# Ledger of designs, part 65: peptides against a protein of PDB entry 6FRK

Target 1, 411 residues: chain A of PDB entry 6FRK
Amino acid sequence: NEEVLNAMLKEVCTALLEADVNIKLVKQLRENVKSAIDLEEMASGLNKRKMIQHAVFKELVKLVDPGVKAWTPTKGKQNVIMFVGLQGSGKTTTCSKLAYYYQRKGWKTCLICADTFRAGAFDQLKQNATKARIPFYGSYTEMDPVIIASEGVEKFKNENFEIIIVDTSGRHKQEDSLFEEMLQVANAIQPDNIVYVMDASIGQACEAQAKAFKDKVDVASVIVTKLDGHAKGGGALSAVAATKSPIIFIGTGEHIDDFEPFKTQPFISKLLGMGDIEGLIDKVNELKLDDNEALIEKLKHGQFTLRDMYEQFQNIMKMGPFSQILGMIPGFGTDFMSKGNEQESMARLKKLMTIMDSMNDQELDSTDGAKVFSKQPGRIQRVARGSGVSTRDVQELLTQYTKFAQMVKKM

## One batch from the design tools (peptide; aimed at target 1 L326 F332 T334)

Design b2_p22_1_s3 (made by RFdiffusion4, then SolubleMPNN; from b2_p22_1, 9 letters changed)
Fold by OpenDDE base, seed 4:
Structure b2_p22_1_s3 (fold): chain B 411 residues (1-411), chain A 22 residues (1-22)
Amino acid sequence: as target 1 above (411 residues)
Amino acid sequence: DEEEKELKELLERIEKLKELLE
């Protein structure tokens, strides 16, 4: 039993290391999981794999909880939020995403570009802010980030802005000069919150990076970016551990709306490849899929029609990028998140829907749609002609439907 | 608890749909 446990823990540890979880955290987690698992309870025939997964999940949840309450802006007050992080972390884009998030919630929000080091930083911020209709401040001539930040904060305070976001220079490396500049900016503007932006794709370097920032400036919040890529986000655990600060938001793509409040359980589920059940709940609820109750009732009764399948495809298409939906479903591997697979999957869904658009109500609403088509093969030919597909494509759809309907009847 | 159960069922259905779309 101990050998089997150690073998499974080794596999979990390998998977966590492949997910960019820091080696020290993985070792600590291994010992904590080993201590939390009662070997005597495992002897009683419980699914050892599920027990280990649950223990791992619980320990990962503890690792993303710094035990510190996240800072939240106060309504009717001026809240200054300073962003810090390396160049290429997505910091500037994340400033715009956060500003847009608060603006959509009815906050009077603005952006300040205090990045004087990178040529075109202000143009980039201005472009993003203008697209989102967010007020912005910066300079093409002032080279001191302290002056820009101070003037911008003062301007927007005088204009009664509630959310004042300050983007700073990121540079390419952890340089003392960067940290001194950040400290000078922080001292001048006295931010209510300092947000460290971290790229999830930097892997094992996350701990050292996050620590270097925390040792110089009072990082109070973390935002993790590029979680739509190959990065499983294990570096986020390292950032929380090093900064002792909560993750407040995550960036999930390139669009300004690809930004969401951090949720612990969904994040850990995604990290483990277990899917984001809670995030899918939220998305399903946002879609007002009120019509799902009727579908759920039908499915509980083992009824499934071609129309029910069509409605499910419509729902999947309405849920947004197929990659995001798939990444939220357990067992959808990271390989399915490739842009190529998303477009192909969406094209396949659209093709199936186009075939069903050529079906009549009798065919769509039949409790045994496959039998309707099998009894009258002329229906297959009609649907094929109507949708511009082969009779084979219609038969493949009916085969898929039949397999699904059989699974629903067994549920 | 009911909403979570309904969603879990929906997820299982989507997973099954995936297997059919593969």
Scores: peptide ipSAE 0.000, ipTM 0.244, DockQ to the pose 0.022
OpenDDE base, seeds 1, 2, 3, 5: peptide ipSAE 0.000, 0.000, 0.000, 0.000; ipTM 0.239, 0.234, 0.237, 0.221; seeds 1, 2, 3 fail the geometry check

Design b2_p22_1_s4 (made by RFdiffusion4, then SolubleMPNN; from b2_p22_1, 11 letters changed)
Fold by OpenDDE base, seed 4:
Structure b2_p22_1_s4 (fold): chain B 411 residues (1-411), chain A 22 residues (1-22)
Amino acid sequence: as target 1 above (411 residues)
Amino acid sequence: DEELKELEELLKRIELLKKLLE
């Protein structure tokens, strides 16, 4: 029994290391899991795999809990939120995402660009803020980030803004000059919250990076970015451990709305490749996929039309990035769609929908759409001309439809 | 639990659609 436990724990530890969980945390987790598993209960024929998975899950949940309550903004007050993090962490994008999140909740929100080091930092922030209709402040001429931050904070306080987000300079490396600048900005503006932005894709470097920031600046919150990529988010555990600060939000893509409050259970489930069933339910409910009952009923009866396929493609397109949806399904890793394959797949879906937009109701609503087109080949030519595609493209669509309709009939 | 199963089934079908579109 102990040999089997040790073998299974070795596999789990390997998977956690491959998920960018810090080696020290993996060792500690292994010891904690080994101590939490009653070997006598394992002897009683319980599913050893499920017990180990549950023990691992429970210990990972503890690792993302710093034991500190997350800071929350106070309504009717000016809340100053300072962002810190390396260049390329997604800090500037995350400032805009957070501002947009609070704006959508009815908070009077603004952005300040105190990044004087990076050429075009202010233009990037201005572009993002303008697209989201978020008020912003910055300078093209002032080189002191302390002056920009102070003036911007004062301006927006005087205008009774409730959420004042300050983006600071990032560096490529941990430099003493960066930390001194951050400390000077923090001392000048006296932020209510300091948010460390971490890129999940930096892997084992997360601990050292997060610690370096915490040792210089009083980081109170963490935001993890790029969880839509190959990064399984194991570095987030290292950031929490090093900063002793809660993860408050996660960035889940490139869009301004690809930003969500951190939930411990879904995150750990996703990290373990168990999927995010709760987040999937929430996302489906947000999409008002209410018409799914009628579809599910048709599919239960083995009926599938070209219209039903069109509606499914429309639903997939409304669901946003397909990689996010797949990453929420148990057994589908984030790696199942590279970003390139997703854009190509979405372009292909849009092309197929454009072909179907040139079909008539008789063609779309036929329970045997392929037979309708096979009996009257002139329909293929009409649809091809109407959609600006080849007759081959229409035939390929009909072939795909036929394959799918045959699968649905077997389900 | 029933809604969850229906959702999982729908998602499996979406995945199958995707594989057919590859």
Scores: peptide ipSAE 0.017, ipTM 0.435, DockQ to the pose 0.023
OpenDDE base, seeds 1, 2, 3, 5: peptide ipSAE 0.015, 0.017, 0.006, 0.007; ipTM 0.414, 0.436, 0.311, 0.338; seeds 2, 3 fail the geometry check

Design b2_p22_2 (made by RFdiffusion4)
Pose (drawn by RFdiffusion4):
Structure b2_p22_2 (pose): chain A 374 residues (1-38, 47-273, 303-411), chain P 22 residues (1-22)
Amino acid sequence: NEEVLNAMLKEVCTALLEADVNIKLVKQLRENVKSAIDNKRKMIQHAVFKELVKLVDPGVKAWTPTKGKQNVIMFVGLQGSGKTTTCSKLAYYYQRKGWKTCLICADTFRAGAFDQLKQNATKARIPFYGSYTEMDPVIIASEGVEKFKNENFEIIIVDTSGRHKQEDSLFEEMLQVANAIQPDNIVYVMDASIGQACEAQAKAFKDKVDVASVIVTKLDGHAKGGGALSAVAATKSPIIFIGTGEHIDDFEPFKTQPFISKLLGQFTLRDMYEQFQNIMKMGPFSQILGMIPGFGTDFMSKGNEQESMARLKKLMTIMDSMNDQELDSTDGAKVFSKQPGRIQRVARGSGVSTRDVQELLTQYTKFAQMVKKM
Amino acid sequence: ETEEELEEMAKEHQEITEILNE
């Protein structure tokens, strides 16, 4: 049985290694689901599913904008990850939700970058800012957020150029652009086909600049997006959106369950009964109930007080014979009144008859009356 | 206070004994 756990466990470790999941997290997840584990494909895959939900959970809720206030969002990520494409996908998302959204092109390096964000904003009917001539992104971002602030826009999304960590020049310039406009949220947009080089870049982005949200693009293809587990652990940020195509409307919020599945592949007879059950539990205590001075009108009259401390086990064989629908019903007496066929199965395996209940049903009716009167 | 709580439980007990005598 130790060999059936390992053959089926190394087959999921290969399923995650092929889904570009970091080899560090696969080796760690393997011995986490091995230590926490101490119709067969369900008792195994349910334990694997709960262990994955433990990894995709960063413990941090997403940053959401406030209507009636200026929200500046700054996009960061590697070269070619889809920042300019997801800039228009997000401005179009909120603009359709009713936000005064606008775009700013703070890329002064990439050829045809302002022309790219201009044509994406021209098409989606979204205001845009940028420059063909201005070579300083700190100047384009500062003079754009200033312009759209004096025009009272609520979502101001600043696009930046692609950068990698070994370029300290572009990592300083990214920190200065973030210090000039002071964004409310910084989004780390990552390609879904990224391999093992993802945890190092995503960590260096978190170190130089404060990354609070992560977007995974190019998920509409064959890439399952296992590199996102390494960006969530590195940036400490949850995934808010995913990209699912080249168009502006190929964009939707991140849901954890479908991504993990793809990455993996009035008084009743019942109340009359419980009140009785506690009066029998407090039943050997009936002599304490006759203690009160001036209140002892009677005690154990006609000896019937003895069988009121004997009927509740026989009535329990009826509850033992009951399932969770009759037991957890608001009116435990209405489930059997409509279907007196349930009065025969309760009588079979519990040894009580269907006759005994007629005297109980009268005793029940009288009890049900004096509680609604209570 | 404890006497009053016991008076209430005793009255319920008497009422249940009357129903069981019937």

Design b2_p22_2_s1 (made by RFdiffusion4, then SolubleMPNN; from b2_p22_2, 13 letters changed)
Fold by OpenDDE base, seed 3:
Structure b2_p22_2_s1 (fold): chain B 411 residues (1-411), chain A 22 residues (1-22)
Amino acid sequence: as target 1 above (411 residues)
Amino acid sequence: KELEELKKLRELYLEIQKILNE
């Protein structure tokens, strides 16, 4: 029994190391799991694998819990949130994602660019903020980040903003000049929360990086980015261990909507390769796919119309990168959609929807939409003219729909 | 039941992706 336990723990430890979990944390987890497993319970014929998996899961949950409650903004107050992190961590993009998250929740939110070091930092922030209709502040001429941060915070406090997000300078490495600048900004604006942004793809470097930030600034929250890539997220455990601060959000892609509140159970499930079924359910629920019951009922009956296809394309467009949904499915690696294919796929979806916008209700709501068009070829020509596409493009859409409708009939 | 419904939804989305990538 002990030999079987040691063999299974070796496999789990190998998998955790391959998931970028820090070697020290893996060793600690191994000893904690050994201490938590009663060998007598293992003798009783219980599924030894399930018992070890449960013990491992429980210890990983403890490693993600710093024992500190996450900071939350107070409604009706001016909450100043300062972002810190290295260049390339996704910090600037994450500022925009967090601002957009709070704006969608009905918070009066704004962005400040105090990154004077990176050329085009303010233009990037301005572009993202303008697209999301988020108020922003920054300077093209002021080089002191303390002045920009102070003026921006004062301006937005006076305008009764509830969420004031301050993006700061990053560097390629941990430098004393970066940390001094961060301290000066923090002292000037007195943030209610300091958010450390970490790239999950840096693997074993997560611990040392997170520790260096925590040793210099009062990091109270962590955001982990690039969990859409090859990173299995083991670096997140290192960030929590080093900062003793909770993960509050995760970045799951490049889109502004590719941002979600951190949930311990789904994250650990994904880390162990169990998939993120809960995150998929939550993402499906956030889309207010109230029509999912009606769709699922139609799918059970093998019914699928062009309108049902149109509605699913709208849902995919609202969900953001389709790669996220797939990355939540156990056994579907993130490699299924190269980043270049997402924009092209979205453009294809939009083109298909534009063709369907030229269809009438009889065509859209027919249970045999392809047959409606095949019986009356003049409909294809009408739709092609209405949407400004070729008759071939309409025929290709109908061919795709026919493949879907045939698949749904087999479900 | 919900898990089977989610599996069907997933299969639908996977076929959407295949068709969009063709």
Scores: peptide ipSAE 0.086, ipTM 0.697, DockQ to the pose 0.092
OpenDDE base, seeds 1, 2, 4, 5: peptide ipSAE 0.070, 0.062, 0.038, 0.085; ipTM 0.690, 0.682, 0.622, 0.690; seeds 1, 4, 5 fail the geometry check

Design b2_p22_2_s3 (made by RFdiffusion4, then SolubleMPNN; from b2_p22_2, 14 letters changed)
Fold by OpenDDE base, seed 3:
Structure b2_p22_2_s3 (fold): chain B 411 residues (1-411), chain A 22 residues (1-22)
Amino acid sequence: as target 1 above (411 residues)
Amino acid sequence: EELEKLAKLRELYLKLMEILNE
């Protein structure tokens, strides 16, 4: 029994190390799991694998819980949120994502660019803020981040903003000058929350980086970015351990909507390759995909129209990167869609939708859409001319639809 | 029943993506 336990723990420890979990945390987890497993209960014929997985899951949940309640903004108050992190961590993008998240929830939200070190920082923030219709402040001429942050915070306080997000300068390395600047900004604006933004893709460097920020500034929250990539998120455990601060949000892609509240159970489930069924349910519910009872009933009856396909393409486009949705399904690795394939797939979806926008209701709502076009080939030429594509592109769409409709009939 | 609906939706999306990646 002890040999079986040690072998299974070795496999789990290897998988956690391959998930960028810090080697010290993996060692501690191994010891804690060994102490928590009753060898006598394991002898009684219980599924040894399930018992070890449950013990590992429970210890990972403890590692991601700092025992500190996450800061939450107070409605009707002015909440100043200062962002800190290295250059390339996704800090500026994450400021815009957080601002958009609160704006969509009916908070009066604004953005301040106090990054004077990066010449394009204010233009990037302004571009993101303008696209999201978020009020912003910054300067092209002021070089003191303390002045910009103070003036911006004062302006938006006077205008009764509820969420005031301050983006600060990043550096490529831990530099004393960066930490001094962050301290000066923090002292001037007195933020209600300091958010450390960490790139999950830095792997084993997460602990040292997170510790360096926590040792210099009073980090109260963590946001982990780039969880859409090859990063399995093990670095997030290192960030919590080093900062003793909760993860409040995760960035799951490059889109402004690729941002979600951190949930412990789904995150650990995904880290262990169990999938994120809860996050998939939440994403389906957020998209009102449950209003697809009519679609599910059509699918049960083997009915699938070109309009039903168009609506599914719209849903996929609203869900963000489809790789994230697939990565929520147990047994689908995040590797199935490289980021390059995803942009190409989204461009293909948009092209297909543009072809379908040139179809009429009779063509879209037919239970045998391909047969409507086969009976009257002049329809293919009309749709091709209307959408600015070749007749071949329309035939390829109809071929894809036919394959799909045949698969639905077999469900 | 909700799990069966979700399983069918998953299978639908997987099949859609297989067809789109062809």
Scores: peptide ipSAE 0.032, ipTM 0.607, DockQ to the pose 0.093
OpenDDE base, seeds 1, 2, 4, 5: peptide ipSAE 0.032, 0.029, 0.027, 0.050; ipTM 0.620, 0.608, 0.566, 0.628; seed 5 fails the geometry check

Design b2_p22_2_s4 (made by RFdiffusion4, then SolubleMPNN; from b2_p22_2, 13 letters changed)
Fold by OpenDDE base, seed 2:
Structure b2_p22_2_s4 (fold): chain B 411 residues (1-411), chain A 22 residues (1-22)
Amino acid sequence: as target 1 above (411 residues)
Amino acid sequence: DLLEELAKLRELWLEIQKILNE
């Protein structure tokens, strides 16, 4: 029994090390799991594998919990959030993602660029902010980040902003000058929250980096970036252990919407390859896939209209990256759809939807949409003109619809 | 039920992708 336990723990420890979990944390986990497992209960014929997995899961949950309540912004107050982190951590992109997240929730949100070190930092922030319609502040001439941060915070406080996000300079190295600059900015603006942004892809370096920031500035929150399907989330455990600060959000891709609140249970489940069933359920519920009962019934009857296809494309687009959804399903690897093919597929879907936006209800609601267009070729020309596409593009859509409707009839 | 619906949506998406890549 002890040999079987040791073998299974060795496999789990290997998988966690392969997932960039710090070797000290893996050793501690192994000891904690061994102490938590009753060997007598394992003798009773219980599924030893499930028991070990549950013990590992429970101890990983404890490693992600710093025992500190996450800071949350107060509605109707001015909340100053300072971002800190190394260059290349995704800090600037994450500032924009967080700002957009709060803006979508109806918070009056703004961005301040206090990165004077990197050429084009303000232009990058301005581009991201403008694209998301987020108010921003920065300077092309002021070189003191303390002045920019102070002026920007004062401006947006006077304009009654609720969420004021300050992006700071990221350096390539842990330099004392960087930490002094960050401390000067923090002292000047008196942030309600200091967010450390960490790249999950740096693996074993996560602990040393996170510790260096925590030792110099009062980090209160962590955001982990680049948790796309290839990023082994083990660095997140190292960040929590080093900073003693909760992970509040994760970045899951390059899009502004590739940003979600951190949930401990789903994250650990994903780290263990158990999938993210809770996040899948939440995402499915957000999609109102229950409204697809009517579609599933239509599909069962072999009825499929251009409108039904349009609604399906809308649902797929609302799901976001389908690779993320598949990566939430146990046994579906994230490699199932390359990000490049997915963006191209989404662009193609959006083009098809734009063509369908120029169709009328008679065309959209016909059980044989292709036949409606074949009987009256003038409809193809109207739709082509209305959508700004060729008649060939409309014919290709109708061909695709016909193929799809034939497949639905075979289901 | 939800996993079966998601499996159907996946199959649907795979077929859409095949059609879009043709």
Scores: peptide ipSAE 0.022, ipTM 0.432, DockQ to the pose 0.110
OpenDDE base, seeds 1, 3, 4, 5: peptide ipSAE 0.020, 0.007, 0.023, 0.006; ipTM 0.460, 0.359, 0.444, 0.354; seed 4 fails the geometry check

Design b2_p22_3 (made by RFdiffusion4)
Pose (drawn by RFdiffusion4):
Structure b2_p22_3 (pose): chain A 374 residues (1-38, 47-273, 303-411), chain P 22 residues (1-22)
Amino acid sequence: NEEVLNAMLKEVCTALLEADVNIKLVKQLRENVKSAIDNKRKMIQHAVFKELVKLVDPGVKAWTPTKGKQNVIMFVGLQGSGKTTTCSKLAYYYQRKGWKTCLICADTFRAGAFDQLKQNATKARIPFYGSYTEMDPVIIASEGVEKFKNENFEIIIVDTSGRHKQEDSLFEEMLQVANAIQPDNIVYVMDASIGQACEAQAKAFKDKVDVASVIVTKLDGHAKGGGALSAVAATKSPIIFIGTGEHIDDFEPFKTQPFISKLLGQFTLRDMYEQFQNIMKMGPFSQILGMIPGFGTDFMSKGNEQESMARLKKLMTIMDSMNDQELDSTDGAKVFSKQPGRIQRVARGSGVSTRDVQELLTQYTKFAQMVKKM
Amino acid sequence: EEVEEELEELAKMHQEITKILE
């Protein structure tokens, strides 16, 4: 049985290593689902599913904008990850939700970058800012957020150039652009086909600049996006959106369950009964109930107080014979009144008859009356 | 006093249950 756990466990470790999941997290997840584990494919895959939900959970809720206030969002990520494409996908998302959204092109390096964001904003009917001539992104971002602030826009999304960590020049310029405009949220956009080099770049982005949200693009293809587990652990940020195509409407919020599945592949007879059950539990205590000075009108009249401390086990064989629908019903007496066929199976395996209940049903009706009167 | 009042209430319920059973 120790060999059936390991053959089926190394087959999921390969399933995650092929889904570009970091080898560090596969080796760690393997001995996490081995230590926490101490119709067969369901007792195994359910344990694997709960261990994955433990990893995709960063514990941090997403940054959401406030209507009536200026929300500046700054996009960061590697070269070619889809920042300019996801800039228009997000401005189009909120603009359709009713936000005064606008775009700013703070890329002064990439050829045809302002022309790219201009044509994406021209098409989606979204205001845009940038420059063909201005070579300083700190100047384009500052003079753009200033313009759209004096025009009272609520979602101001600043696009930046692609950068990698070994370029300290572009990492300083990213930190200065973030210090000039002071964004409310910084989004780390990552390609879904990224391999093992993802945890190092995503961590260096978190160190230089404060990354609070992560977007995974190019998920409409074959890439399952296992590199996102290493950006969530590095940036400490949850995934808010995913990209699912080249168009502006190929964009939707991140849901954890479908991504992990792809990455993996009035008084009743019942109340009359419980009140009784507590009066029998407090039943050997009936002599304490006759203590009160001037209140002992009677005690165990006609000896029938002895069987009121004997009927509740027999009535329990009826509850033992009851399932969770009759037991958890608001009116435990209405489930059997409509279907007196349930009065025969309660009588079979519990040894009580269907006759005994007629005297109980009268005793029930009287009890049900004096509680609604209570 | 408070314990006597709680026991009066439980004694009345018990008497009423005895009368119903009779």

Design b2_p22_3_s1 (made by RFdiffusion4, then SolubleMPNN; from b2_p22_3, 13 letters changed)
Fold by OpenDDE base, seed 5:
Structure b2_p22_3_s1 (fold): chain B 411 residues (1-411), chain A 22 residues (1-22)
Amino acid sequence: as target 1 above (411 residues)
Amino acid sequence: DKLLEELKKLRELYLELLKILE
């Protein structure tokens, strides 16, 4: 029985290491699981595999719980949230995602760009903020991040903003000058919360990076980014352990909506390759995909129009990264979408939708849309001109549609 | 159980869509 336990724990430990879980945490987890498993209960004929999985799951849940309550903004007050983290962590994008999240919840939210180090930081923030209709502050001429942060915070406090998000310089390296600048900004604006943004794709380096930030600034919250990629998110455990701060949100892609509150149970389930059936159900219910009864009925009859394809592209775009949806279903690893840049796939979908936006109802609702275009080639030229694409791009869309409609007829 | 079955069908549909979009 002990040999079987040790063999199964070795497999789990290997899988956790492959998920970028820190080697020290994996060793500690192995010891904790061994101490938590009653060998006598394993003798009673219970599924030994399920018991070990449950024990591992419980210990991983403890590793993501820092035992500290997450900071939450107070309604009717000015809440200053300072962002810190390395360049390339997704910090600036995450500021916009968090601002948009609170704005959608009915908070008066604004953004401040105090990143004076990176050329185009303010333009990037301004672009994201403008798209989301979020008020923003920054400077093209002021080089002192303390001045920009202080002026921006004062301005938005005077205008009775409830959520004031300050983006800071991330720099490429852990430099003492970066930490000094972060401390100067923090001292000037007196933030209610300091959020560390971590890239999950850094893997085993997550612990050292998270610790370096926590040792210099009073990190109170963690946001993990790039969990849509090949990173299984094991680095998130290292960030919690090092910062002793809760994960409050997850960045799950490049879209402004690819941002969700952190849920412990679904995250650990996904990390173990068990999927997230509950999160999938919640996401499906939020999308009202039950209204797809009409689509399912059409599919059963082998009917598929260009409009039906357009509606499915809209649903894919609303659902966010398809890799995440796939990763929520048990038995489908993240590797299933390994070949495509998700951003490139979304850009392709948007291009196809833009082409279809130039089609008329007769073209969209035809049971044989490709035949409508083949009979009247002037339609292809009209659609190409209307969407600003080549006639070849329209023909490629129609070829793709035809292949899809043929597959639906075989279903 | 019905919702999971519908989700599996939608997933198959989307996987086929993605394969055609490649």
Scores: peptide ipSAE 0.058, ipTM 0.644, DockQ to the pose 0.179
OpenDDE base, seeds 1, 2, 3, 4: peptide ipSAE 0.024, 0.023, 0.014, 0.078; ipTM 0.510, 0.502, 0.397, 0.677; seeds 1, 2, 4 fail the geometry check

